# Ledger of designs, part 77: peptides against a protein of PDB entry 2QAS

Target 1, 120 residues: chain A of PDB entry 2QAS
Amino acid sequence: PPEDLMQYEAMAQDALRGVVKAALKKAAAPGGLPEPHHLYITFKTKAAGVSGPQDLLSKYPDEMTIVLQHQYWDLAPGETFFSVTLKFGGQPKRLSVPYAALTRFYDPSVQFALQFSAPE

## One batch from the design tools (peptide; made by RFdiffusion4, then SolubleMPNN)

Design b2_p21_7_s4 (from b2_p21_7, 7 letters changed)
Fold by OpenDDE base, seed 2:
Structure b2_p21_7_s4 (fold): chain B 120 residues (1-120), chain A 21 residues (1-21)
Amino acid sequence: as target 1 above (120 residues)
Amino acid sequence: SYGEWLRAEAQARLAEVEAAA
């Protein structure tokens, strides 16, 4: 088959990552997501730019899934990454995740799913 | 379905993280 010099698959992936960013911006707005919408986000914990509780990240060296529904604070969706405060062991911790690190995005309320290839 | 599979996987991952944290 002919070589794809346009890298269409990569462009499509980037466009779909934009959906995640837009969804997070909606979640960060006053009032949060309209019920019953909520977000399951899976990412590669070793990807460049990922930061968070080192003890937790060490326990999950491949992928981690977080949920944005009722217990999250200070969601800040930036241009290339988002950050959010979640409780682990009852303690609030700041997590920062580049969109490029995402492998799965899911809204169970409407069964909307996205899957991404992320750097190892 | 793919959606059902993804939901189950996501829930399992969350349960695992919550149990360990």
Scores: peptide ipSAE 0.035, ipTM 0.654, DockQ to the pose 0.027
Fold by OpenDDE base, seed 5:
Structure b2_p21_7_s4 (fold): chain B 120 residues (1-120), chain A 21 residues (1-21)
Amino acid sequence: as target 1 above (120 residues)
Amino acid sequence: SYGEWLRAEAQARLAEVEAAA
């Protein structure tokens, strides 16, 4: 097949990552997402820029999924990464995830799904 | 479907995280 020097697939992937960022910004707005919308976010736990509870990240060395519905706080969707506070073992922990680390995005309420190829 | 598959996968991953938390 002809060589794609424009890297259209990469551009499309970046655009779709923009959907996740936009969705998170909606989720971060006062009152959160409109019910029943909620977000399942899967990411590579060892990707560059990922930070969170050491024990949790160690337990899930490949990837993990978090849910943003009722039990999250201080969601901060930046331009290159988002951070959010979740409770693990009853203790609030800050998780920071670059959008580039994402592998899956899902809103079960409308069955909207995205899949990404995260850099190794 | 892809959505059904993702839902199942997400639920499984959530169960794992919740069990660890």
Scores: peptide ipSAE 0.035, ipTM 0.656, DockQ to the pose 0.027
Fold by OpenDDE base, seed 4:
Structure b2_p21_7_s4 (fold): chain B 120 residues (1-120), chain A 21 residues (1-21)
Amino acid sequence: as target 1 above (120 residues)
Amino acid sequence: SYGEWLRAEAQARLAEVEAAA
């Protein structure tokens, strides 16, 4: 096949990361996501910019999936990363994840899925 | 399916974290 000098796939990937950002911004708005929408987000735990409980990230040295549905608080979707509070062992923990660290995004309510290549 | 797999993985991961702490 002919060589793609435009790197369209990379452009598309970046655009699709924008979908995740937009979805998180909707989730962070008052009232949250419209029922029954909820989000499964997978990311590389060792990617640059990822921060959170050391014990938790150490437990999942490759990838981790979090669910944003019923038990999440203070979702803050920034321009380059988002942060969210989740309960682990009943204790609230703050997690910060750059969008570039994402590898999978899924909304089961409508079976919408995205996959990404993430740098480490 | 992909969705079912992802859901199962996420649930298992969350359950594991909750149980470990």
Scores: peptide ipSAE 0.036, ipTM 0.649, DockQ to the pose 0.023
Fold by OpenDDE base, seed 3:
Structure b2_p21_7_s4 (fold): chain B 120 residues (1-120), chain A 21 residues (1-21)
Amino acid sequence: as target 1 above (120 residues)
Amino acid sequence: SYGEWLRAEAQARLAEVEAAA
């Protein structure tokens, strides 16, 4: 088949990463997400730019899923990464995740799902 | 379906993280 020099599939995937960014910006707005919307976000814990509690990231060396529903604080969705404070063992921990590190995004309330390829 | 699969996987991973938290 003809070679796709435009890389349309890659462009489409990047556009879909923009959906996650947009959703997080909605979540970060005053009042948060409209109920019952909430977000499951899965990412590669060893991807470049990921930072967070060392003990947690060490415990989950491949990938982990966080939920933005009832207990999250200071959600800051930037242009290339987002950061959020979550409680682990009752202690607040700051997590920063580049959008490029994402592997899955899901909103169970409406069963909206996205899957992404992330570097190993 | 894809949605059901992703839901199951997401729930499993969330449960794992929450159990450790």
Scores: peptide ipSAE 0.035, ipTM 0.659, DockQ to the pose 0.027

Design b2_p21_8_s1 (from b2_p21_8, 9 letters changed)
Fold by OpenDDE base, seed 1:
Parts: structure tokens; C-alpha cells; sequence
Structure b2_p21_8_s1 (fold): chain B 120 residues (1-120), chain A 21 residues (1-21)
């Protein structure tokens, strides 16, 4: 195939990451997501910008999936990353994830699925 | 559902993505 000098694939991926950002912003609004919508987000734990508790990241050395339905607090979706508080080992832990680190996004309520190429 | 998916949930998600491919 001909050489793509526009990098359309990357543009499309970036646009789709915008869908995740928008969805998280809706989730962060008062009242959260409209039922039965809920989110499963997978990301590379070693990607640049990812930060969280050592015990949690040690358990998931490659990638991990978080569930945003009932057990999450202070969801803060920024322009380049989002942060959220989750319970791990019975304790609240703050996690920060750049959208660039995402590999999967899924809302089972409507079977909406997105896959991304993230840093290895 | 907790903050992290169970093995069963992960399997279901994998199946969903495989079917979409």
C-alpha cells in the first residue's frame, strides 16, 4: 500500500482516546453515569505518567483493568490524564493514568468497545 | 462489582473484544 505521510491511523487513535476522556467526564459529573452504563478501562502500568501505589502496580506489572461502577471516588478526568481513588486491600489508593497509556475501553451495557496501541 | 474485575469478568471482556475483531 502507498505510504501514509499524514499518520491518519494515529490521528484516529487520538480521536478515539477523546471518547474515553468524554465518557469519564460524564462519569465525573454529579450523579455519575446513567444506569446501566459502567466502564472497564485497561492500561499499561509501566507507561510514562502512570502513577499509583507500589503494592497495586506490583500486582499488575504489565497492564491492569479497573472498573468504574460502584467502588470509585473523586474521579478527575483531565485533558491528558485522569485520576481516581479506588479501594485496594481495603484501603483507598489514588491512581493517575494518561490517556496515552490506554489499551482497552469497554462499556458492557451497550457493548461499546475500543482498543488502542499503547507504549510497550 | 469492586474496583478490579474478577477472572470471570476479564474472560468475558476478552471474549467481547475477540468477537469484535
Amino acid sequence: as target 1 above (120 residues)
Amino acid sequence: TSSFPSAEELAAIDAAFAAAA
Scores: peptide ipSAE 0.450, ipTM 0.884, DockQ to the pose 0.571
Fold by OpenDDE base, seed 4:
Structure b2_p21_8_s1 (fold): chain B 120 residues (1-120), chain A 21 residues (1-21)
Amino acid sequence: as target 1 above (120 residues)
Amino acid sequence: TSSFPSAEELAAIDAAFAAAA
């Protein structure tokens, strides 16, 4: 097959990461996501730019999935990464995740699924 | 549902992605 010098797959992946960013911005808006929409987000915990408590990241040495429905606070979707406060072991923990670290995005309410390739 | 999915939820998500592939 011919060689793709345009890197279209990477362009498509970046565009789809934009969907995640947009969805998170909707979630961060007043009132949050319209019910029953909620998000499952999976990312590589060892990817560059991922930041969080050692105990949390150590429990998930490869990938972690977080649920944005009822138990999340102070969601802050930036241009290159988002941060959010979650409860782990009964305590609030701040997590920062670059969009480039994402591997899965899922909204079960409408069965919307996105999959990404993420480097470590 | 907490901040993190249960094993059962993870299995359901895996199934959803398999079906969407």
Scores: peptide ipSAE 0.464, ipTM 0.887, DockQ to the pose 0.561
Fold by OpenDDE base, seed 3:
Structure b2_p21_8_s1 (fold): chain B 120 residues (1-120), chain A 21 residues (1-21)
Amino acid sequence: as target 1 above (120 residues)
Amino acid sequence: TSSFPSAEELAAIDAAFAAAA
């Protein structure tokens, strides 16, 4: 069969990452997400651009899932990555994650799920 | 719910993705 020189699959994946970015921007707006919406975000902790506390990243050497519902602060969704403050071991920790590092996005309130292929 | 899901929550998420496939 003929080769796809346009890389349409990669284009589609990037477009879907845009959904995550848009959802996070809604979450970061005053008042947060409309109830009962909340987000489970999974990403590769060893992916390029991921930044966070050593103890947290060491506990999750491959993938990590964070919950954006009640225990998160200062969510800042940028154009290429987002950052957020979470509590780990009773202390606030800042985490920075490129959208390219994402592997799963899930909103259980409406069972909306997205899956991505992320490089190490 | 805390900032990180419990083992039970992770299992539920896995099931949700498996069902969607």
Scores: peptide ipSAE 0.463, ipTM 0.888, DockQ to the pose 0.560
Fold by OpenDDE base, seed 5:
Structure b2_p21_8_s1 (fold): chain B 120 residues (1-120), chain A 21 residues (1-21)
Amino acid sequence: as target 1 above (120 residues)
Amino acid sequence: TSSFPSAEELAAIDAAFAAAA
């Protein structure tokens, strides 16, 4: 097969990561996502730029899936990463996740699914 | 739901992605 010097697949993946960013920005807006929309986001916990409490990350040494529906606070979707406060062990924990660390994005309300390649 | 999915939810998600592949 011919050599792709444009890296189209990578560009397409980046564009799709943009969908996640846009969705999170909608979620962060006043009132949150329109019901019944809610998000399941999976990411590699050891990917560069991922940060959070040790107890939480230790529980999920490879991948973690978070739910953005009712139990999240202070969602802050930046341009390269998002941060959010979740409850773990009954305590609020701040998590910061680069979009590049994502492996899955899912909105079950409309069965919208995206899968990404992420660094191991 | 909580901040983290249950085992059942994870299984459902896996199934959804498998079906979409």
Scores: peptide ipSAE 0.470, ipTM 0.889, DockQ to the pose 0.569

Design b2_p21_8_s2 (from b2_p21_8, 9 letters changed)
Fold by OpenDDE base, seed 5:
Structure b2_p21_8_s2 (fold): chain B 120 residues (1-120), chain A 21 residues (1-21)
Amino acid sequence: as target 1 above (120 residues)
Amino acid sequence: SSSFPSAEELAAIDAAFAAAA
């Protein structure tokens, strides 16, 4: 088979990560996502750039899925990563996740699903 | 309505992705 020197698949994956970023920006806007939209985001917890409380990350040594529906605060979708405050163990915890660390994005309200390859 | 999905939710998500594959 011919060799793809353009790395189109990687480009496409990055573009799709852009969809996640855009969705998070909508979620971060006043009023949040339009109901019934809500998001499930999965990422590799040990990927470069991921940061958060040790107790939280220790519980999820490989992958973590977060729910952005009713229990999230101060969602800040940057250009390369997003940060958000979640409730863990009854306490607010700040989590920062690079888009490159994502492995899954899902909006069950419309069954929109995206999968990504992420570094370990 | 938690910050993290229940086991049931995780299973449903897995099923959704499996079906989409």
Scores: peptide ipSAE 0.514, ipTM 0.896, DockQ to the pose 0.584
Fold by OpenDDE base, seed 1:
Structure b2_p21_8_s2 (fold): chain B 120 residues (1-120), chain A 21 residues (1-21)
Amino acid sequence: as target 1 above (120 residues)
Amino acid sequence: SSSFPSAEELAAIDAAFAAAA
């Protein structure tokens, strides 16, 4: 097959990551996501730019899935990464995740699913 | 914690992605 010098696959992946960013921005707006929408986000915990508490990251050495429905606070979706406060071990923990670290995005309310290739 | 999915939820998610392949 012909050599793709445009890197279309990578561009398509970035466009789809934009869907996640847009969804998080909707979630961060006053009132949150419109019911019954809620999100499951999976990412590589060792990817560059991922930041969080050592105890939490130690529990998930490869991938981690977080739930954005009831127990999350101060969701801040930036242009290259998002940060959010979650409850772990009964304590609030701040997590920062680059969109490039994502591997899965799912909204079960409408069965919307996206998969991504992320750095190891 | 509801900040993280249960084993059951993880299984359901895996099934959803497998079906969408």
Scores: peptide ipSAE 0.487, ipTM 0.890, DockQ to the pose 0.576
Fold by OpenDDE base, seed 3:
Structure b2_p21_8_s2 (fold): chain B 120 residues (1-120), chain A 21 residues (1-21)
Amino acid sequence: as target 1 above (120 residues)
Amino acid sequence: SSSFPSAEELAAIDAAFAAAA
């Protein structure tokens, strides 16, 4: 078959990552997400650019899923990565995750699901 | 809901993605 020199699949995935960024920006706005919307975000913990507390990352050596509903603070969605404060072991922990590290995005309220390929 | 999903929630998510595939 013909060789794709445009890398359309990569372009499409990048565009879909834009949906996640946009959703997080809505979540970070005053008032947060409109109920009952909430997000489950999965990412590769060893991907380049991922940073967080050692104890948390050690517990999830491959992938980690976080819940953005009731227990999150100071969500900051940047252009290439987002950061957020979560509670782990009863203590606040700051995570920084590049959009490129994402593998899953899910909003169960409307069953909206996105899947991505991320480097190991 | 905590900051991390329970085992049951993870299973539900897996099922949702399997159904959407």
Scores: peptide ipSAE 0.507, ipTM 0.896, DockQ to the pose 0.584
Fold by OpenDDE base, seed 4:
Structure b2_p21_8_s2 (fold): chain B 120 residues (1-120), chain A 21 residues (1-21)
Amino acid sequence: as target 1 above (120 residues)
Amino acid sequence: SSSFPSAEELAAIDAAFAAAA
């Protein structure tokens, strides 16, 4: 097959990461997501730019999935990464995740699914 | 639901992605 010198797959992946960013911005807006919408976000915990408590990240050495429905606070979706406070072990933990680290995005309410290739 | 999915939720998500692929 012919060689793709345009890297269209990567372009498409980046465009779809924009969907995640947009969804998170909606979630961060007053009132949050319209019910019953909620998000499951999976990312590589060792990807560049991922930061959070060592105990939390150590529990998930490869990938971590977070739930943005009832137990999240101070969601801050930036242009290259988002940060959010979650409850782990009964304590609030701040997590920062670059969109480039994402591997899955899912909204079960409408069964909307996105899958990404993230750097190791 | 907590901030992290249960094993059951993870299985459901896996099934959803398998079906979508």
Scores: peptide ipSAE 0.512, ipTM 0.897, DockQ to the pose 0.584

Design b2_p21_8_s3 (from b2_p21_8, 8 letters changed)
Fold by OpenDDE base, seed 3:
Structure b2_p21_8_s3 (fold): chain B 120 residues (1-120), chain A 21 residues (1-21)
Amino acid sequence: as target 1 above (120 residues)
Amino acid sequence: SSSFPSDEELAEIDKVFEEAA
């Protein structure tokens, strides 16, 4: 097949990452997500830009899945990454994740799923 | 309702992505 010099596949992946960003922005808005919508987000914990507590990241050396439903606070979706406070080991922990580190996005309420390739 | 899914939930999610692939 002819060589794709436009890198359309990468463009498409970035567009889909935009869906995650948009969804998180909706979640961060007053009132949060409309019920029963909630999100399961999976990402590579060793990817560049991922930041969080050592105890948390040590427990999940490869990938981590977080649930944004009831136990999350101060969700801040930026342009390149989002940050959120979660409860781990009974304590609040701040986590920052670049959208580029994502591998899975899922909303079980409507069975909407997205899968991505992320750098190590 | 925790910040992290249970092993059971993770297994269910895996099935979703396996079927979608």
Scores: peptide ipSAE 0.538, ipTM 0.900, DockQ to the pose 0.566
Fold by OpenDDE base, seed 5:
Structure b2_p21_8_s3 (fold): chain B 120 residues (1-120), chain A 21 residues (1-21)
Amino acid sequence: as target 1 above (120 residues)
Amino acid sequence: SSSFPSDEELAEIDKVFEEAA
């Protein structure tokens, strides 16, 4: 097959990552997401740029999924990564995740799903 | 009502992505 020097697939992936960023920005807005929308976000915990509490990351050495519905605070969606406070072990923990680390994005309310290829 | 999905939820999500693939 012809060689794609434009890297269209990568561009498409980046565009779709933009959907996640946009969704998170909506979630971070006052009032949060409109019910019943909520998000399941899966990412590689050892991907470059991922940071969080040691105990949490140790529990999920490869990949983990977080739920942004009722138990999340201070969601801050940046341009290259987002950060959010979650409760783990009954304590608030700050997690920072680059969009590049994402592998799955899902909103069950409308069954919207996105899958990404993240560095192994 | 948690920051992390249950095993059951994870299984359901897996099915979603399996069907999408």
Scores: peptide ipSAE 0.530, ipTM 0.898, DockQ to the pose 0.569
Fold by OpenDDE base, seed 1:
Parts: structure tokens; C-alpha cells; sequence
Structure b2_p21_8_s3 (fold): chain B 120 residues (1-120), chain A 21 residues (1-21)
């Protein structure tokens, strides 16, 4: 087959990552996500730019899934990464995740699912 | 609901993505 010099698949993936960013921005807006929408976000914990508490990241050496529904605070969706405060071990912990590290995005309320090819 | 899904939830999510593939 002919060689794709345009790298359309990569462009499409980036566009889809934009959906996640947009969704997070909606979640971060006053009032949060409209019921019953909530998000499951999976990412590679060892991807470049991922940062968080050592104990949390150690528990999930490969991939981690977080739930943005009731137990999250100060969601800050930037242009290249988002950060959020979650409770781990009963304590608030700050997590920062580049969109490039994402592998899955899911909103069960409408069964909207996205998969991404994140760097190994 | 906690900040992290249970093993059961993770399993259900896996099914979703398996079916969507």
C-alpha cells in the first residue's frame, strides 16, 4: 500500500485528544458536568510529563484510570495537560496528565468511548 | 464514588472497549 506521508492517523488522534480536552474544560466550568455525565480517563503513568504522588504512581506502574464524577477538585485543563486533585489514601493529591499520555476516555452516561495510542 | 474505579468497574470498562473494537 502507498506510504502515508501526511500521517493522517496521527492527526486524527490529536483531534480526538481535543475532544477530551474540551470535555474536561466543560467539567472544570462552573457547575461541573451536566448530570449524569462523568468521565473515566486512562493514561500511561510513565509517559513524559505525568506527575503525581509517588505512592500513587507506584501503585499503577503502567496505566491508571481516574474517575471524574464526585471525588475530584480543582480540575485545571490546560492546553497540553490537565491537573486535578484526587483523594488517595484519604489525602488530597495533585495529579498532572498530558493529553498525549491518554489511552482511553469514556463517558458511561452516553457510552462515548475513545481509544488512543499513547507513547510506550 | 471514589476517584479511582474498582476492579469490577475496570473490568466493565474493558468490556466496553473490547466490544467497540
Amino acid sequence: as target 1 above (120 residues)
Amino acid sequence: SSSFPSDEELAEIDKVFEEAA
Scores: peptide ipSAE 0.543, ipTM 0.902, DockQ to the pose 0.562
Fold by OpenDDE base, seed 4:
Structure b2_p21_8_s3 (fold): chain B 120 residues (1-120), chain A 21 residues (1-21)
Amino acid sequence: as target 1 above (120 residues)
Amino acid sequence: SSSFPSDEELAEIDKVFEEAA
């Protein structure tokens, strides 16, 4: 097949990452996501820019999935990364994840799924 | 559901992505 010098696939991936960002911004707005919408977000824990508690990241050395439905607080979707407080081991833990680290995004309420290739 | 999905939930999600791929 002909060589794609435009790198359209990468452009499309970036655009789709924008969907995740937009969804998180909706989730962070007052009132949160409209029920029954909720999000499952998977990311590479060793990707550049990922930060969080050592015990949590150690438990998931490759990838981890977080659920944004009932047990999350202070979701802050920035332009390049988002941060959120989750309950781990009975304690609140702050997690920061660059959108570039994402590998999966899923909203089971409407079965909307996105998959990405994430650098480490 | 907690902040992290159970193994069962993860399995269900895997099926979704396997079917979509």
Scores: peptide ipSAE 0.543, ipTM 0.902, DockQ to the pose 0.559

Design b2_p21_8_s4 (from b2_p21_8, 8 letters changed)
Fold by OpenDDE base, seed 1:
Structure b2_p21_8_s4 (fold): chain B 120 residues (1-120), chain A 21 residues (1-21)
Amino acid sequence: as target 1 above (120 residues)
Amino acid sequence: SSSFPSAEELAEIDAAFAAAA
């Protein structure tokens, strides 16, 4: 096949990451997501820019999935990454995740699924 | 759901992505 010098697939991936960002911004707005929408987000824990507690990241050395429904606080979706407070071991832990680290995004309420290529 | 999915939830997610492939 002909060589793609435009890198269309990468552009498409970035556009789809924008969907995640937009969804998180809706979730962060007052009142949160409209029922019954809620999110499952999977990302590479060793990707550049991922920041979180050592005990949590140690438990998930490759990929981690978080649930944004009932047990999350202070969701802050930035332009290149989002941060959120979750409970791990009964304690609040702050997690920061670049959108580039994402591998899966899923909203079971409408079965909306996105898959991404992330750095290994 | 808690902050992290149960084993059952993970299985359901995997099934959803497998079906979409």
Scores: peptide ipSAE 0.512, ipTM 0.898, DockQ to the pose 0.570
Fold by OpenDDE base, seed 4:
Structure b2_p21_8_s4 (fold): chain B 120 residues (1-120), chain A 21 residues (1-21)
Amino acid sequence: as target 1 above (120 residues)
Amino acid sequence: SSSFPSAEELAEIDAAFAAAA
């Protein structure tokens, strides 16, 4: 097969990460996502740039899936990463996740699924 | 659902991705 010097797969992955960013920005807007839309986001916890409480990250040494529906606060989708406050062990915990660390994005309300290749 | 999915929810997600792949 011919050699792809354009690296289209990488470009496509980057474009799809843009979908996640856009979706999170919609979620962060006043009023949040229109019901019944909600998001399941999976990421590599050891990926560069991932940060959060040690107790939380220690529980998920490889991957973590978070639910953005009823129990999340102060969602802040930046250009390279997003941060959000979740409840862990009954306490609010701030988590920061680079879009590059994502492995899955899913909205069950419309069964929209995206899968990504993330390092580590 | 809480901030983190239950085992059942994780299974549902896995099924969704298996079907979409």
Scores: peptide ipSAE 0.526, ipTM 0.901, DockQ to the pose 0.589
Fold by OpenDDE base, seed 3:
Structure b2_p21_8_s4 (fold): chain B 120 residues (1-120), chain A 21 residues (1-21)
Amino acid sequence: as target 1 above (120 residues)
Amino acid sequence: SSSFPSAEELAEIDAAFAAAA
């Protein structure tokens, strides 16, 4: 078959990552997401750019799923990564995740699901 | 829910993705 020198598959995946970024920006706006919308985000913890407390990352050596519903604070969705404060072991912990590290995005309220290929 | 999903929630998510694929 002919070679794709345009890399359309990569372009398509980046466009879909844009959906996640847009959703997080809505979540970060005053008032948060409109109920009953809430998000489950899964990412590779060893991917380049992922930053967080050692005890938390050690507990999830491969993938981690976070819930953005009632227990999250200071969500900051940037252009290449987002950061958020979660509660782990009763203490607030800051997590920074590049969009490129994502593997799953899910909103159970409307059963909207996205899957991505993430680097190791 | 808390900041992290329970085992039950993870199972529900897996089921959702399995059904979509």
Scores: peptide ipSAE 0.523, ipTM 0.900, DockQ to the pose 0.562
Fold by OpenDDE base, seed 5:
Structure b2_p21_8_s4 (fold): chain B 120 residues (1-120), chain A 21 residues (1-21)
Amino acid sequence: as target 1 above (120 residues)
Amino acid sequence: SSSFPSAEELAEIDAAFAAAA
């Protein structure tokens, strides 16, 4: 079979990561996401660049899914990673997640789903 | 929901991705 020297699959993956980034930027805008939109974001907790409290990351040694609906604060979507404050054990915890660490993105309100390959 | 999905929510997500495959 012909060899893909363009790496189109990687380009497509990057473009789709852009969708996640754009969605998070909408979520971070004043007023947040338009109801009933909300996001489930799954990522590899051991991926390079992932940062968060040890107790939280220890609970999720492989993958973690966060919910961006009612219990999130200070969402800051950067160009290569996003950070967000969540409540864990009744306390606010700051998470920093590179887009490259993502494995799933889901908006149940419209059943929009994206899946990604992520490094360990 | 809270900041993290319940077991039920995780199952629903899994089902959604399975259906999309």
Scores: peptide ipSAE 0.526, ipTM 0.901, DockQ to the pose 0.574

